# Designs tried in a protein design run: peptides against a protein of PDB entry 2AZE. Part 3

Target 1, 148 residues: chain A of PDB entry 2AZE
Amino acid sequence: AQECQNLEVERQRRLERIKQKQSQLQELILQQIAFKNLVQRNRHAEQQASRPPPPNSVIHLPFIIVNTSKKTVIDCSISNDKFEYLFNFDNTFEIHDDIEVLKRMGMACGLESGSCSAEDLKMARSLVPKALEPYVTEMAQGTVGGVF
Target 2, 101 residues: chain B of PDB entry 2AZE
Amino acid sequence: GRLEGLTQDLRQLQESEQQLDHLMNICTTQLRLLSEDTDSQRLAYVTCQDLRSIADPAEQMVMVIKAPPETQLQAVDSSENFQISLKSKQGPIDVFLCPEE

## One batch from the design tools (peptide; made by RFdiffusion4, then SolubleMPNN)

Design b1_p17_7_s2
Fold by OpenDDE base, seed 1:
Structure b1_p17_7_s2 (fold): chain B 148 residues (1-148), chain C 101 residues (1-101), chain A 17 residues (1-17)
Amino acid sequence: as target 1 above (148 residues)
Amino acid sequence: as target 2 above (101 residues)
Amino acid sequence: SKLKAISERLNKRLASL
């Protein structure tokens, strides 16, 4: 009886850990797809243009963006060495990391929201190792969460 | 019995977790390969047009922040305080504004 | 240049205070 109770506690612990790892794996897959897709896009674009873009016209990863209304007043304090920044806004702002930007750009093929077309899914699968393809399929179907 | 069932469940969960660990290792390996590939990193960029597609500078001011690793980011977005604090330990922070603002 | 350095402008403003 007590032994069974202990095992049930352990079972629940493992289930929660697996759930956490599933979430982590999904994010890693999305990052991989997004990065590879971005690189592929830019490679093709540069090939067509027969030149790379000007260095000061692109933003290399990693980065974050902050957006706010153009009417928002921003006060900024910067240290002499630029090691410290302090921004004060008079209204709300948004912060997005590069991964979120890539997702919104469609670089993750809509996999993050389960909005994959057949072509999107094909692209997503092509950007991961073979061992990950079944999981990508599950993500697209929204069936991730089951125990293997 | 119940004990046997739970024991079997734990074994199956262990196998599932091991499979997840394996898949995660594959993913992290792929990401490391990307980070170590010079050509991939050269091509790992977005344009201002990309940023405009998600936040149009015609209506929104878009700041781009490039900070060294281990930079501390503090953000407060409340009715009483709207603040972003950045503290770098490894070098200067670069802040850019998208054009057409 | 597609990007403008905000730091320059902001530092200039700060210096004027």
Scores: peptide ipSAE 0.021, ipTM 0.879, DockQ to the pose 0.027
Fold by OpenDDE base, seed 4:
Structure b1_p17_7_s2 (fold): chain B 148 residues (1-148), chain C 101 residues (1-101), chain A 17 residues (1-17)
Amino acid sequence: as target 1 above (148 residues)
Amino acid sequence: as target 2 above (101 residues)
Amino acid sequence: SKLKAISERLNKRLASL
């Protein structure tokens, strides 16, 4: 009985670890797809324009964005060396990292929300190694919740 | 019996985890390859137009923050305090708005 | 490399799993 109990504890521990790794893998896949898709988009755009965009018009990764109402009053304090910033808002704000921005741009092909069209899914699959394609399919179907 | 069943479950879970580890390794390898490719690095950007498409510029102000790795970010968003603190250890922080705003 | 920095952060997180 004690041995079985010990094994059950171990089983639960492993299940939880697997679940954590599943989440990490999904995020890694989304990042890979998003990055590759972004690069592909920009490469094509620059080829069509026959030149890169103006330097001041682009933001290279990594970055974060903060958005708030235009009516929000922002007080900003900056250290002399610009190593420290302090922003005070009089209302709520949102922070998004670059990956979230890419997702909202559709760079992850809607895979992050399971809202992939057939074409989106095809694109997503094309941007990952063959070994990852089955997992991408599962993500699109929303069936990753189980043990891999 | 119960013992045999649990033992088998553990073996199966181990195999599943190993598969996950393998897939994760593939993913990280791909990301490293992207990071090492100079063209990919150059092309890894968004435009102000992209940001405007996400946040309605008519109603929202969008601030962009570029900071060195390991920069500490602390944010408080409560009814009594709305604050963002940034502390860099490796270099200056750049904050700007898109010119079209 | 900016992407390298991202990758390094991801790898660090993975190492902690």
Scores: peptide ipSAE 0.055, ipTM 0.894, DockQ to the pose 0.067
Fold by OpenDDE base, seed 2:
Structure b1_p17_7_s2 (fold): chain B 148 residues (1-148), chain C 101 residues (1-101), chain A 17 residues (1-17)
Amino acid sequence: as target 1 above (148 residues)
Amino acid sequence: as target 2 above (101 residues)
Amino acid sequence: SKLKAISERLNKRLASL
């Protein structure tokens, strides 16, 4: 009985660990797709324009964005040769990392919500190694969560 | 019996985790390849237009933060406090506003 | 929290670049 109980605890621990790794893998896949898709988009765009965009018009990854109402008053203090920043807002703000930005741009093909179109799914599959394609399919179907 | 069943479950979970680890290794390898490819990194950018499409600068101000690795980011968003703190140990932090147009 | 996750993810990626 005690042995069985110990194994039950271990089983639960492993299940949780697997679940965590599944989440991590999904995020990694989304990042991979988003990055590759972004690069592909920009490569094509630059080819069409026959030139790269102006240097000051682009933001290279990685980055974070903060957005708030234009009416929000922001107090900013910078110290230690720009090593430290402190922002005080008088109203709510939002923070988004570059991955979230890419997702909202559609670079992850809508796979993040499991509601991508057939074309988006095709694109997503094309941007990952073959070994990951089944997982991408499961993500698109919202069926990820089972044990392998 | 129950013991046998649990033992079998653990074996199956171990195999599942191994498969998962393998997939993760493949994925991380792909990401490393992207990070090591100079051309890919050159093309890994968004435009102000992209940001405008996500957060309309007509209604929202968009601040961009470029920070070095291991930068500490702390933020409070409550009814009484709205604050963002950035602390870098590996270099200066660059902050700029995204233009409206 | 979302902020913690963002920070952690950012730092993790930055460290790998």
Scores: peptide ipSAE 0.094, ipTM 0.900, DockQ to the pose 0.421
Fold by OpenDDE base, seed 3:
Structure b1_p17_7_s2 (fold): chain B 148 residues (1-148), chain C 101 residues (1-101), chain A 17 residues (1-17)
Amino acid sequence: as target 1 above (148 residues)
Amino acid sequence: as target 2 above (101 residues)
Amino acid sequence: SKLKAISERLNKRLASL
């Protein structure tokens, strides 16, 4: 009885760990697709323009963005060495990391929401190793979550 | 019996987790390959136009934060307090606004 | 490497993200 109980606890622990790893894997796949797609886009754009963009016109990863209404008043306190920042807003704001930005740009081909067209899915599959293609397909179909 | 069933379940879960670990290793390897490629690093950027497409500076202020690894970010977004705190231990933090045009 | 740091987000995520 006690042995069974111990195994049941371990079973639940493993199930939770698997669930977490599934989420992590999905995120990693999305990141990989987004990064590769971004690099591909920019490479083609630079080739067409026959030159790289001006250095100050681009934002290299990694980065975070904060957006708020233009009417929002922001007070900023900054340390002398620029190691510490404190922003106070008089209204709500949004924070997005670079991955979320890439997703919203469509760099993940809509895979993050299962909104892939046939062309998007084809692109997504082309940006991952063969071993990951089945998982990409499952993500596109919204069938991820089973234990395999 | 119950014990045998649980034992079998645990074996199956172990195999499933090993498969996940394998796939994750493949994925992280790909990301590392990208990180080690100088050209990929150079091309890993977005433009102001990209940011305008998701957060139009004509309607919203868009602030960009570039910070060293392991920078601490704390945010409070409540009806009474709206605050962002950044603390770096590995170098200066760069903050700038995305222009409207 | 900037991308290296990104790939290691799972080990070091920002508190608010």
Scores: peptide ipSAE 0.064, ipTM 0.896, DockQ to the pose 0.113

Design b1_p17_8_s1
Fold by OpenDDE base, seed 5:
Structure b1_p17_8_s1 (fold): chain B 148 residues (1-148), chain C 101 residues (1-101), chain A 17 residues (1-17)
Amino acid sequence: as target 1 above (148 residues)
Amino acid sequence: as target 2 above (101 residues)
Amino acid sequence: GFKVHLKNRKDLKVTVK
C-alpha cells in the first residue's frame, strides 16, 4: 500500500540519520579518550621528572602536521600579516590533524581500529563517564553499526 | 500486518535516536569540561619524541602548523601538482619545525 | 578548529599578499 511505502521511506531516512549519528558519537568518544589519556600521560611524566618539560620541546593542541621526504623541495610564500601561507612541493606530502596524531600515538587505546587488548579496553572505559562505557565496549567488539 | 510492523519499527528507531542524542550530549559535555580546565589545557601537548614516533625526522621533514580557529586549509596532492594553502581570518598562523630536527 | 579540504584539482591557485 501507499502508506506502507511512505513509512518505508521514512524508516530508511531514520536509519541513515542514526548511522550518521553513530559515526559522530564514535569520533567524539575517541577524542575524549585520546585527550584524557594524553593529559594523564603528561601529568605522570612531569611528576616522574619533578619538573615540566622545556617550553620549546612541546607542542600544545590544537595543531596540524605536514610531513614529506627531506628530499622534497618546498617553496613557501607568506603574507606580511602571516594570515596567508602558500606552500608548493615538488613531491607528495601528508597532512595529519592533532586527533589523528593522538590516535597514531595510541592515545585512543586502539579503539579506533578495533585493536584493543583487555588492558586497552580497561583504560578506555576508565576515561569515559559510566553512561558511555557500554558503547565503548561495543566499539571494541566491532558490534556498533546496528540499531539499538 | 505490514503497516503495524513498520509503525513499530519507527517507534523503536525514534527511541534509538533519542538514546544516541543523549550519549552525544554527555560526550560533548565532557569535551567542554576538558577545554575549560586550566590544568588539562596545560597538559594537552605532544613532544618532539611523539612526532618522531609517527614520522621519523631522519627521513621525513615534519612541519607543525599552529593557527587560529576556523583557519582554512586547502591541499592539492596529485602527480602534477602539490600545494597547500592556508588562510586565517582570526589571527596570524605560525609554522615551525621541531627543535630536535 | 581547522577546516581541511583535500582536492584533486589542478586549477587551484592562491595569491598571497
Scores: peptide ipSAE 0.020, ipTM 0.871, DockQ to the pose 0.068
Fold by OpenDDE base, seed 2:
Structure b1_p17_8_s1 (fold): chain B 148 residues (1-148), chain C 101 residues (1-101), chain A 17 residues (1-17)
Amino acid sequence: as target 1 above (148 residues)
Amino acid sequence: as target 2 above (101 residues)
Amino acid sequence: GFKVHLKNRKDLKVTVK
């Protein structure tokens, strides 16, 4: 009885650990797809234009975005060495990291929501190693975690 | 019995976790390869048009923050306080606005 | 250019420490 209880506790511990790893893996896969898709897009665009974009017209990763209403008043304090910034807003704002931006751009092929089209899924699969393709498929179907 | 069932479950979970670890290793390797490829990093950028598609500068002011690794970001978004604090340990932080057009 | 630093925006209050 006690032995079984101990094993049940261990089982639950392992299940939680696996769940965490699944979440991490999904995020890593999305990042990989998004990055590779972005690179591919830009490579193709530059080839078509026969030149890279002007340096000041692009933002290289990594970055974060802060957006707020144009009516929002922002008070910014910056240290002399620019090591420290303090922004005070009089209204709400949004923060998005580069991955979130890429997802909203569709770079993750809608896989993040499990709502990708057949073509999106095809693209997503093409951007990962073969060993990861089954997991990408499961993500698209929303069936990740079926191992349990 | 119950014990045998639990033992089997644990064994299966162990195998599943090992498979996950393997997949994660593959994935992290791919990400590392991307980070080490200079051409890929050169092409890892977004444009003004991209940012406009996320938050239209006609309606929203969009700030871009370029910060060194390990930069601390603290944000407060409440009815009483709206604040963002950035603290870098490795170098200067660059903040600029995305133009409307 | 695309990059417009905050200090160049008149609609923002910038204080240098």
Scores: peptide ipSAE 0.021, ipTM 0.872, DockQ to the pose 0.034
Fold by OpenDDE base, seed 3:
Structure b1_p17_8_s1 (fold): chain B 148 residues (1-148), chain C 101 residues (1-101), chain A 17 residues (1-17)
Amino acid sequence: as target 1 above (148 residues)
Amino acid sequence: as target 2 above (101 residues)
Amino acid sequence: GFKVHLKNRKDLKVTVK
């Protein structure tokens, strides 16, 4: 009947919304893990060195990187107040935000690919609140959807 | 019947979504706590070596962009045009190169 | 230093508006 049809439409709408929220949650978890892991790494490194790194030797979050061939010619126009930049390249380039950089560094423990090692999984679990651990486990197994 | 089944499904989906919202709130809270922790922010950095690990400066040059929040970034990457435009509303943008080892 | 501004790179053309 028409009533059942309407409910089926609503059901599908809710399922789609849940799917979107699952993706958002996964990204938030990855960000949390990557951030905490980075902080932990650097804390350990500074303790080992018994000093913080020179201020001009590190790049604090947030940032974006652009990479291109060393042979690429870049023309850059900058406003006087440095509020505006325009880069023209003669070849292709890549843009990566800080989170993507952290993922490539392994700071998300390979959880983003769902193929992390046992050690990586242990690390990932240790970097999230207890309530999120089951979800992290599912992400690692590629079986997200069982924990809501 | 079918109607009762669908009604039950919708209730279950509502509960599932509420649980997701709860987990998301936990995550956002954790991230906010990190942003509010001075020591964590001090330690939230990467090195030149880190950047070289993802883009080898032997083959690739790496530019770093430090921009204020809500800076607009537009990029065109096609055979006809290769361009990046940055527009900040809140302050100056800093761009520098990551040196090779 | 780690930070090298683009204006110091001779293989880049920098124009100030």
Scores: peptide ipSAE 0.021, ipTM 0.872, DockQ to the pose 0.034
Fold by OpenDDE base, seed 4:
Structure b1_p17_8_s1 (fold): chain B 148 residues (1-148), chain C 101 residues (1-101), chain A 17 residues (1-17)
Amino acid sequence: as target 1 above (148 residues)
Amino acid sequence: as target 2 above (101 residues)
Amino acid sequence: GFKVHLKNRKDLKVTVK
Protein backbone atom coordinates (compact mmCIF):
# COMPACT_ATOMS: atom_id res chain seq x y z
CA ALA B 1 0.00 0.00 0.00
CA GLN B 2 0.99 3.61 -0.52
CA GLU B 3 1.07 4.19 3.21
CA CYS B 4 3.59 1.42 3.71
CA GLN B 5 5.71 2.77 0.90
CA ASN B 6 5.75 6.20 2.46
CA LEU B 7 6.82 4.77 5.79
CA GLU B 8 9.58 2.78 4.17
CA VAL B 9 10.93 5.91 2.56
CA GLU B 10 10.82 7.68 5.88
CA ARG B 11 12.52 4.74 7.55
CA GLN B 12 15.38 4.88 5.11
CA ARG B 13 15.72 8.61 5.52
CA ARG B 14 15.91 8.29 9.28
CA LEU B 15 18.47 5.52 9.07
CA GLU B 16 20.67 7.66 6.89
CA ARG B 17 20.35 10.62 9.21
CA ILE B 18 21.21 8.49 12.20
CA LYS B 19 24.26 7.15 10.41
CA GLN B 20 25.44 10.67 9.73
CA LYS B 21 24.94 11.69 13.33
CA GLN B 22 26.78 8.60 14.52
CA SER B 23 29.76 9.61 12.46
CA GLN B 24 29.63 13.12 13.85
CA LEU B 25 29.34 11.87 17.40
CA GLN B 26 32.32 9.58 16.98
CA GLU B 27 34.43 12.47 15.77
CA LEU B 28 33.28 14.68 18.63
CA ILE B 29 34.13 11.98 21.14
CA LEU B 30 37.57 11.54 19.65
CA GLN B 31 38.16 15.28 19.76
CA GLN B 32 37.08 15.46 23.36
CA ILE B 33 39.31 12.59 24.38
CA ALA B 34 42.25 13.93 22.43
CA PHE B 35 41.95 17.45 23.83
CA LYS B 36 41.54 16.36 27.42
CA ASN B 37 44.33 13.85 27.14
CA LEU B 38 46.63 16.46 25.65
CA VAL B 39 45.87 18.95 28.38
CA GLN B 40 46.39 16.30 31.01
CA ARG B 41 49.72 15.27 29.53
CA ASN B 42 50.99 18.80 29.34
CA ARG B 43 49.81 19.67 32.82
CA HIS B 44 51.67 16.71 34.21
CA ALA B 45 54.77 17.50 32.21
CA GLU B 46 54.84 21.10 33.36
CA GLN B 47 54.39 20.01 36.95
CA GLN B 48 57.31 17.64 36.67
CA ALA B 49 59.47 20.31 35.09
CA SER B 50 58.21 22.90 37.56
CA ARG B 51 57.94 25.32 34.67
CA PRO B 52 56.13 25.79 31.41
CA PRO B 53 57.94 25.07 28.19
CA PRO B 54 59.68 27.87 26.34
CA PRO B 55 57.14 29.99 24.49
CA ASN B 56 58.56 29.35 21.06
CA SER B 57 58.87 25.62 21.60
CA VAL B 58 55.17 24.85 21.63
CA ILE B 59 52.37 25.09 19.11
CA HIS B 60 48.98 25.95 20.50
CA LEU B 61 45.85 24.68 18.89
CA PRO B 62 44.47 25.32 16.40
CA PHE B 63 47.02 24.68 13.70
CA ILE B 64 47.61 22.86 10.47
CA ILE B 65 50.73 21.07 9.41
CA VAL B 66 52.09 20.51 5.96
CA ASN B 67 54.72 17.87 5.42
CA THR B 68 56.68 16.99 2.33
CA SER B 69 59.96 15.40 1.43
CA LYS B 70 63.02 17.38 2.40
CA LYS B 71 63.94 17.17 -1.23
CA THR B 72 60.80 19.02 -2.27
CA VAL B 73 61.42 22.52 -3.51
CA ILE B 74 58.97 25.03 -2.15
CA ASP B 75 58.30 28.49 -3.50
CA CYS B 76 56.41 30.70 -1.08
CA SER B 77 54.77 34.00 -1.91
CA ILE B 78 53.52 36.14 0.95
CA SER B 79 51.54 39.35 0.93
CA ASN B 80 52.95 42.31 2.81
CA ASP B 81 50.28 42.06 5.46
CA LYS B 82 50.72 38.28 5.65
CA PHE B 83 47.05 37.75 4.92
CA GLU B 84 47.80 35.70 1.85
CA TYR B 85 50.22 32.87 1.21
CA LEU B 86 50.91 30.88 -1.90
CA PHE B 87 53.05 27.77 -1.79
CA ASN B 88 54.21 26.00 -4.90
CA PHE B 89 55.76 22.57 -4.55
CA ASP B 90 57.58 20.50 -7.10
CA ASN B 91 56.29 17.32 -5.52
CA THR B 92 53.46 15.91 -3.45
CA PHE B 93 52.67 17.10 0.06
CA GLU B 94 50.39 16.17 2.92
CA ILE B 95 48.14 18.37 5.00
CA HIS B 96 46.96 17.44 8.47
CA ASP B 97 44.84 19.37 10.91
CA ASP B 98 45.56 19.48 14.60
CA ILE B 99 43.02 16.78 15.42
CA GLU B 100 44.70 14.33 13.10
CA VAL B 101 48.02 15.20 14.65
CA LEU B 102 46.62 14.48 18.09
CA LYS B 103 45.27 11.16 16.90
CA ARG B 104 48.63 10.17 15.49
CA MET B 105 50.20 11.18 18.77
CA GLY B 106 47.96 8.65 20.46
CA MET B 107 45.95 11.28 22.27
CA ALA B 108 42.72 9.56 21.24
CA CYS B 109 44.04 6.35 22.77
CA GLY B 110 43.90 4.45 19.52
CA LEU B 111 40.14 4.58 19.64
CA GLU B 112 40.03 6.10 16.18
CA SER B 113 41.55 3.06 14.53
CA GLY B 114 40.27 0.28 16.72
CA SER B 115 43.71 -0.17 18.19
CA CYS B 116 42.54 0.39 21.71
CA SER B 117 44.09 -1.77 24.39
CA ALA B 118 42.41 -2.35 27.69
CA GLU B 119 44.52 0.39 29.20
CA ASP B 120 43.76 2.73 26.33
CA LEU B 121 40.08 2.06 26.71
CA LYS B 122 40.26 2.78 30.40
CA MET B 123 41.91 6.10 29.68
CA ALA B 124 39.40 6.96 26.98
CA ARG B 125 36.49 6.22 29.27
CA SER B 126 37.98 8.36 32.01
CA LEU B 127 38.09 11.36 29.70
CA VAL B 128 34.40 11.44 28.82
CA PRO B 129 31.23 11.98 30.81
CA LYS B 130 29.61 8.84 32.13
CA ALA B 131 26.82 9.04 29.59
CA LEU B 132 29.32 8.67 26.75
CA GLU B 133 31.16 5.66 28.14
CA PRO B 134 28.93 3.05 26.51
CA TYR B 135 29.45 4.64 23.13
CA VAL B 136 33.19 4.76 23.68
CA THR B 137 33.05 1.06 24.39
CA GLU B 138 31.19 0.47 21.16
CA MET B 139 33.76 2.45 19.26
CA ALA B 140 36.55 0.37 20.73
CA GLN B 141 34.77 -2.81 19.76
CA GLY B 142 34.02 -1.59 16.28
CA THR B 143 30.33 -2.13 16.79
CA VAL B 144 29.20 1.40 16.08
CA GLY B 145 26.53 1.91 13.51
CA GLY B 146 23.89 -0.07 15.28
CA VAL B 147 20.65 1.31 16.54
CA PHE B 148 20.59 2.41 20.15
CA GLY C 1 1.22 -6.70 9.65
CA ARG C 2 3.58 -4.73 7.45
CA LEU C 3 2.16 -1.38 8.45
CA GLU C 4 2.39 -2.14 12.13
CA GLY C 5 5.95 -3.33 11.74
CA LEU C 6 7.05 -0.21 9.92
CA THR C 7 5.33 1.99 12.44
CA GLN C 8 7.15 0.25 15.24
CA ASP C 9 10.46 0.58 13.42
CA LEU C 10 9.97 4.31 13.04
CA ARG C 11 9.22 4.68 16.71
CA GLN C 12 12.37 2.81 17.60
CA LEU C 13 14.44 4.91 15.23
CA GLN C 14 13.00 8.06 16.74
CA GLU C 15 14.06 6.95 20.18
CA SER C 16 17.51 6.07 18.90
CA GLU C 17 17.93 9.45 17.28
CA GLN C 18 16.83 11.21 20.44
CA GLN C 19 19.45 9.33 22.39
CA LEU C 20 22.02 10.20 19.79
CA ASP C 21 21.10 13.87 19.91
CA HIS C 22 21.45 13.82 23.66
CA LEU C 23 24.92 12.34 23.48
CA MET C 24 25.95 14.86 20.86
CA ASN C 25 24.76 17.68 23.06
CA ILE C 26 26.86 16.34 25.89
CA CYS C 27 29.91 16.20 23.64
CA THR C 28 29.48 19.68 22.24
CA THR C 29 28.98 21.03 25.73
CA GLN C 30 32.20 19.43 26.90
CA LEU C 31 34.12 20.82 23.96
CA ARG C 32 32.70 24.27 24.57
CA LEU C 33 33.71 24.10 28.20
CA LEU C 34 37.22 23.22 27.14
CA SER C 35 37.34 26.16 24.78
CA GLU C 36 36.17 28.50 27.51
CA ASP C 37 38.63 27.26 30.11
CA THR C 38 41.73 29.43 30.02
CA ASP C 39 43.89 26.86 31.73
CA SER C 40 42.92 24.19 29.24
CA GLN C 41 43.62 26.49 26.34
CA ARG C 42 47.00 27.35 27.78
CA LEU C 43 47.81 23.67 27.96
CA ALA C 44 46.37 22.81 24.55
CA TYR C 45 49.64 22.62 22.68
CA VAL C 46 51.98 20.22 20.98
CA THR C 47 55.74 20.37 20.83
CA CYS C 48 58.19 19.98 18.02
CA GLN C 49 59.05 16.67 19.58
CA ASP C 50 55.46 15.60 19.10
CA LEU C 51 55.57 16.56 15.46
CA ARG C 52 58.83 14.74 14.96
CA SER C 53 57.21 11.65 16.38
CA ILE C 54 54.53 11.61 13.71
CA ALA C 55 56.58 12.86 10.77
CA ASP C 56 60.17 11.74 10.51
CA PRO C 57 62.10 14.99 10.26
CA ALA C 58 65.02 13.13 8.79
CA GLU C 59 63.01 12.54 5.66
CA GLN C 60 60.14 14.99 5.90
CA MET C 61 59.94 18.71 6.33
CA VAL C 62 57.13 19.85 8.59
CA MET C 63 55.60 23.29 8.25
CA VAL C 64 53.15 24.64 10.77
CA ILE C 65 50.41 27.04 9.80
CA LYS C 66 48.79 29.25 12.40
CA ALA C 67 45.90 31.17 10.94
CA PRO C 68 42.92 33.12 12.24
CA PRO C 69 39.48 31.56 12.16
CA GLU C 70 37.79 31.18 8.80
CA THR C 71 41.04 31.33 6.91
CA GLN C 72 40.63 29.81 3.49
CA LEU C 73 42.92 26.99 2.48
CA GLN C 74 43.03 25.69 -1.04
CA ALA C 75 45.24 22.79 -1.91
CA VAL C 76 46.04 21.18 -5.22
CA ASP C 77 48.00 17.96 -5.24
CA SER C 78 48.30 16.46 -8.68
CA SER C 79 51.03 15.32 -10.99
CA GLU C 80 50.89 18.64 -12.77
CA ASN C 81 50.27 21.03 -9.90
CA PHE C 82 51.27 21.06 -6.26
CA GLN C 83 49.99 24.15 -4.55
CA ILE C 84 48.62 25.51 -1.30
CA SER C 85 46.85 28.85 -1.14
CA LEU C 86 45.98 30.59 2.10
CA LYS C 87 43.79 33.62 2.51
CA SER C 88 42.90 35.11 5.85
CA LYS C 89 40.09 37.52 6.56
CA GLN C 90 40.79 38.28 10.17
CA GLY C 91 44.50 38.69 10.54
CA PRO C 92 47.98 37.66 9.57
CA ILE C 93 48.96 34.07 8.99
CA ASP C 94 52.06 32.65 10.62
CA VAL C 95 54.00 29.85 9.00
CA PHE C 96 57.06 28.27 10.52
CA LEU C 97 59.08 25.09 10.40
CA CYS C 98 59.59 22.57 13.10
CA PRO C 99 63.33 22.37 13.53
CA GLU C 100 65.23 19.15 13.41
CA GLU C 101 66.73 17.86 16.63
CA GLY A 1 63.07 23.26 20.72
CA PHE A 2 62.03 26.43 18.97
CA LYS A 3 60.17 27.71 15.97
CA VAL A 4 61.89 28.55 12.74
CA HIS A 5 60.10 31.02 10.54
CA LEU A 6 60.10 30.32 6.85
CA LYS A 7 61.55 33.69 5.97
CA ASN A 8 64.71 32.68 7.76
CA ARG A 9 65.19 29.52 5.76
CA LYS A 10 67.68 29.52 2.95
CA ASP A 11 66.29 26.40 1.39
CA LEU A 12 62.95 28.04 0.74
CA LYS A 13 62.21 30.75 -1.75
CA VAL A 14 60.13 33.47 -0.19
CA THR A 15 58.64 36.21 -2.29
CA VAL A 16 56.81 39.16 -0.84
CA LYS A 17 53.93 40.38 -2.95
Scores: peptide ipSAE 0.022, ipTM 0.874, DockQ to the pose 0.034

Design b1_p17_8_s4
Fold by OpenDDE base, seed 4:
Structure b1_p17_8_s4 (fold): chain B 148 residues (1-148), chain C 101 residues (1-101), chain A 17 residues (1-17)
Amino acid sequence: as target 1 above (148 residues)
Amino acid sequence: as target 2 above (101 residues)
Amino acid sequence: GFKVHLKNVKDLKVTVK
């Protein structure tokens, strides 16, 4: 009886750990897809334009985005060496990292929300190693986590 | 019995976890390769047009913050205080706005 | 389009400390 109880505890512990790893893996897959898709898009665009974009027209990763209403008043204090910034807003704001931006751009092919078309899924699969393709399919179907 | 069933479950879970670990290693390897590839990093950028698709400058102002690694970001978003604090240890921080045009 | 440095934006209050 005690042995069974111990094993049940261990079972639950392992299930939780697996769940955590699933989440981590999904995020890594999305990052990989998003990055590769972005690079691919830009490479193609530069080839078509026969030149890179103007230096001030692009923002290289990594970065973060802060957005707020245009009506929001922002006060910014900057240290002399620009090592410190302080922003004060009179209303709510949003912060997004570069990965979130890429997702919203569709660079993850809608896989993050299970909103990928057949074409999106095909693209997503093409941007990962073969070993990851089955998992990408599961993500698209929303079946990850149902295996256990 | 119950003991046998639990033992079998644990074995199956172990196999599943090993599979996840393997896939995760593949992913991290791919990401490292991307980070180490100079050409890929050169092409890892977004445009103002991209940002406009996320938050329309007609309604939202969009600030882009580029900060060195390990930069500290502290944000407060409450009814009483709306604040973002940035502290870099490795270099200057750059902040940009995307024009509406 | 092009990005504009925050310090050059007139509609934002920027203070150097």
Scores: peptide ipSAE 0.026, ipTM 0.881, DockQ to the pose 0.035
Fold by OpenDDE base, seed 1:
Structure b1_p17_8_s4 (fold): chain B 148 residues (1-148), chain C 101 residues (1-101), chain A 17 residues (1-17)
Amino acid sequence: as target 1 above (148 residues)
Amino acid sequence: as target 2 above (101 residues)
Amino acid sequence: GFKVHLKNVKDLKVTVK
């Protein structure tokens, strides 16, 4: 019947929405783990050194990374007030946000790629509230969304 | 019947979505707490060594951009044009280089 | 440490080696 058809459309709509939210949740979890892990690492490092790092030796979040070949020629135009920048490259470049940098640093414990050891998984679980632990486990196993 | 089955499916999906929303709220709350914690923000940094692990300055030029919130970033990466444009509204943009080892 | 590389200069050409 027409009603069944309408409900099937709605079902598909909801499934898609859930899929999107699952992706968003996974990203949020990874961010949380990465941030907390970074903070924990740095706290430990500073404790071992008995001092914070020099101010000009670190970059605080948020930031953006741009990398290109050292052979790349870059033309940069900067406004007087430094409110505007224009970079022209003669070759390809890469842009990475801070979250991606943290992931590549291993701050997300390899959870982002499903390549976490038992120790990594333990760490990841320890960095989220208890309610999120099952989801972290599912992420590690690649079984997110299996309920549907 | 088919109608009953679909109706039940929708109810189950609604419950699943509600659970998902709850988990997302927990996550966002935790992130907000991190953003509001002064000590956490003080410790939320990377080093040159960290950046070298991502892109080695010996092979790659590594540029770090610190820009105020709401800064507009436009990037073009094509065979005809390689460009990054930054326009801030709230303050100056700072650009740093990661030194070579 | 990090270095502030670019200042208020227009049309600065940089070749990193």
Scores: peptide ipSAE 0.023, ipTM 0.877, DockQ to the pose 0.036
Fold by OpenDDE base, seed 3:
Structure b1_p17_8_s4 (fold): chain B 148 residues (1-148), chain C 101 residues (1-101), chain A 17 residues (1-17)
Amino acid sequence: as target 1 above (148 residues)
Amino acid sequence: as target 2 above (101 residues)
Amino acid sequence: GFKVHLKNVKDLKVTVK
């Protein structure tokens, strides 16, 4: 019947929306873990050194990384007010946001790829509120979605 | 019947989505708290050593871009051209090069 | 530490050796 068809369409819409939100939640969890872990690392390092690092030796979030071969020639046009930049490369390049950088640094404890050791998982769980711990466990096991 | 089954499925999906929304709210709240904590923001940094671990300057040139919020970034990476365009509306853009040493 | 800000110059050419 037409009514059943309408409900099937709605069902599919809701399933897709849930799938999208699930991906968003996973990313948010990874961001939280990575950020807290970074802060924790730096706090510990500064305590040991009994001083903060020199201001020009660190880059605060947020930032973007661009990397390319050291042989790549880059032409850069910069507006007078520095509001506009145009980079032309003679070869391929890569762009990474700060979150990806943190992940590659291991700040997300390998949770992003399901490559968590027991210690990594313990760290990850310790950096989220209790309500999120079960989800972190599922992410590590690759079983996200089983609760739905 | 079929109608009753579909109706039940939709109710279950609604409950699942509500649970998901709750978890997302918890997570976003935590992120906001971190963003509002001055000490956390002070400690939210990476070093040149960190960047070298991501892309070794011995082989790769590493450029760091700090731009104000709402900055537009357009990138073209094809056989025809390789280009990055940045346009800020809220302030100047800063670009740094990471040294090999 | 990081080297320096790229100077505000149009048509700046950067080559890393």
Scores: peptide ipSAE 0.023, ipTM 0.873, DockQ to the pose 0.036
Fold by OpenDDE base, seed 5:
Structure b1_p17_8_s4 (fold): chain B 148 residues (1-148), chain C 101 residues (1-101), chain A 17 residues (1-17)
Amino acid sequence: as target 1 above (148 residues)
Amino acid sequence: as target 2 above (101 residues)
Amino acid sequence: GFKVHLKNVKDLKVTVK
């Protein structure tokens, strides 16, 4: 019946929407873990050192990273007001946002790739509200969305 | 029958989505609180050592860009052109080079 | 610390020595 067809269309729409939300939630969880882990690390380090690091020795979020071979020649044009930059490279480069940097630093505990040790998973769980812990576990096991 | 089955499926999907929405609300709240906490923001930094861990300074040059929100970034990485363009609307852009060890 | 903070200079050439 036409009614069944309509419901099937709606079912597919909802499934896709859920999939998108799952992806969004996972990313948000990773960001939360990464940020909190970073803050925790730095807090502990500063406590041990009994002082913050020199101001010019750190980069605060947010930021982006551009890396290229040290042999790459870079020409940079900067506007008078520093509102505009133009970089010309003679070879390939890479761009990474701060979240990706944090992930590569291990701040997300390997959860982003499902490569968590028991200790990593424990850390990840400790950095989220209790309600999110089951989802973190599912992410670590690669079983997110298994009920759908 | 088929109609009843589909109806039940949709109800289950609705419940699942509601659960996701709930979890997302919790997560976004946590992120917001973190962003609003001045001490957390003060501690939200990376070091040169951190950056060296992701890109070997012996092989790679690492450049850090600090730009205001809504800055436009255009990148071209092809055999014909290698270019990055940054255009800020809200303020100046700062660029730093991570030194070698 | 970070060695170089790029200044507002046109046609700045960055090379690794």
Scores: peptide ipSAE 0.024, ipTM 0.881, DockQ to the pose 0.035

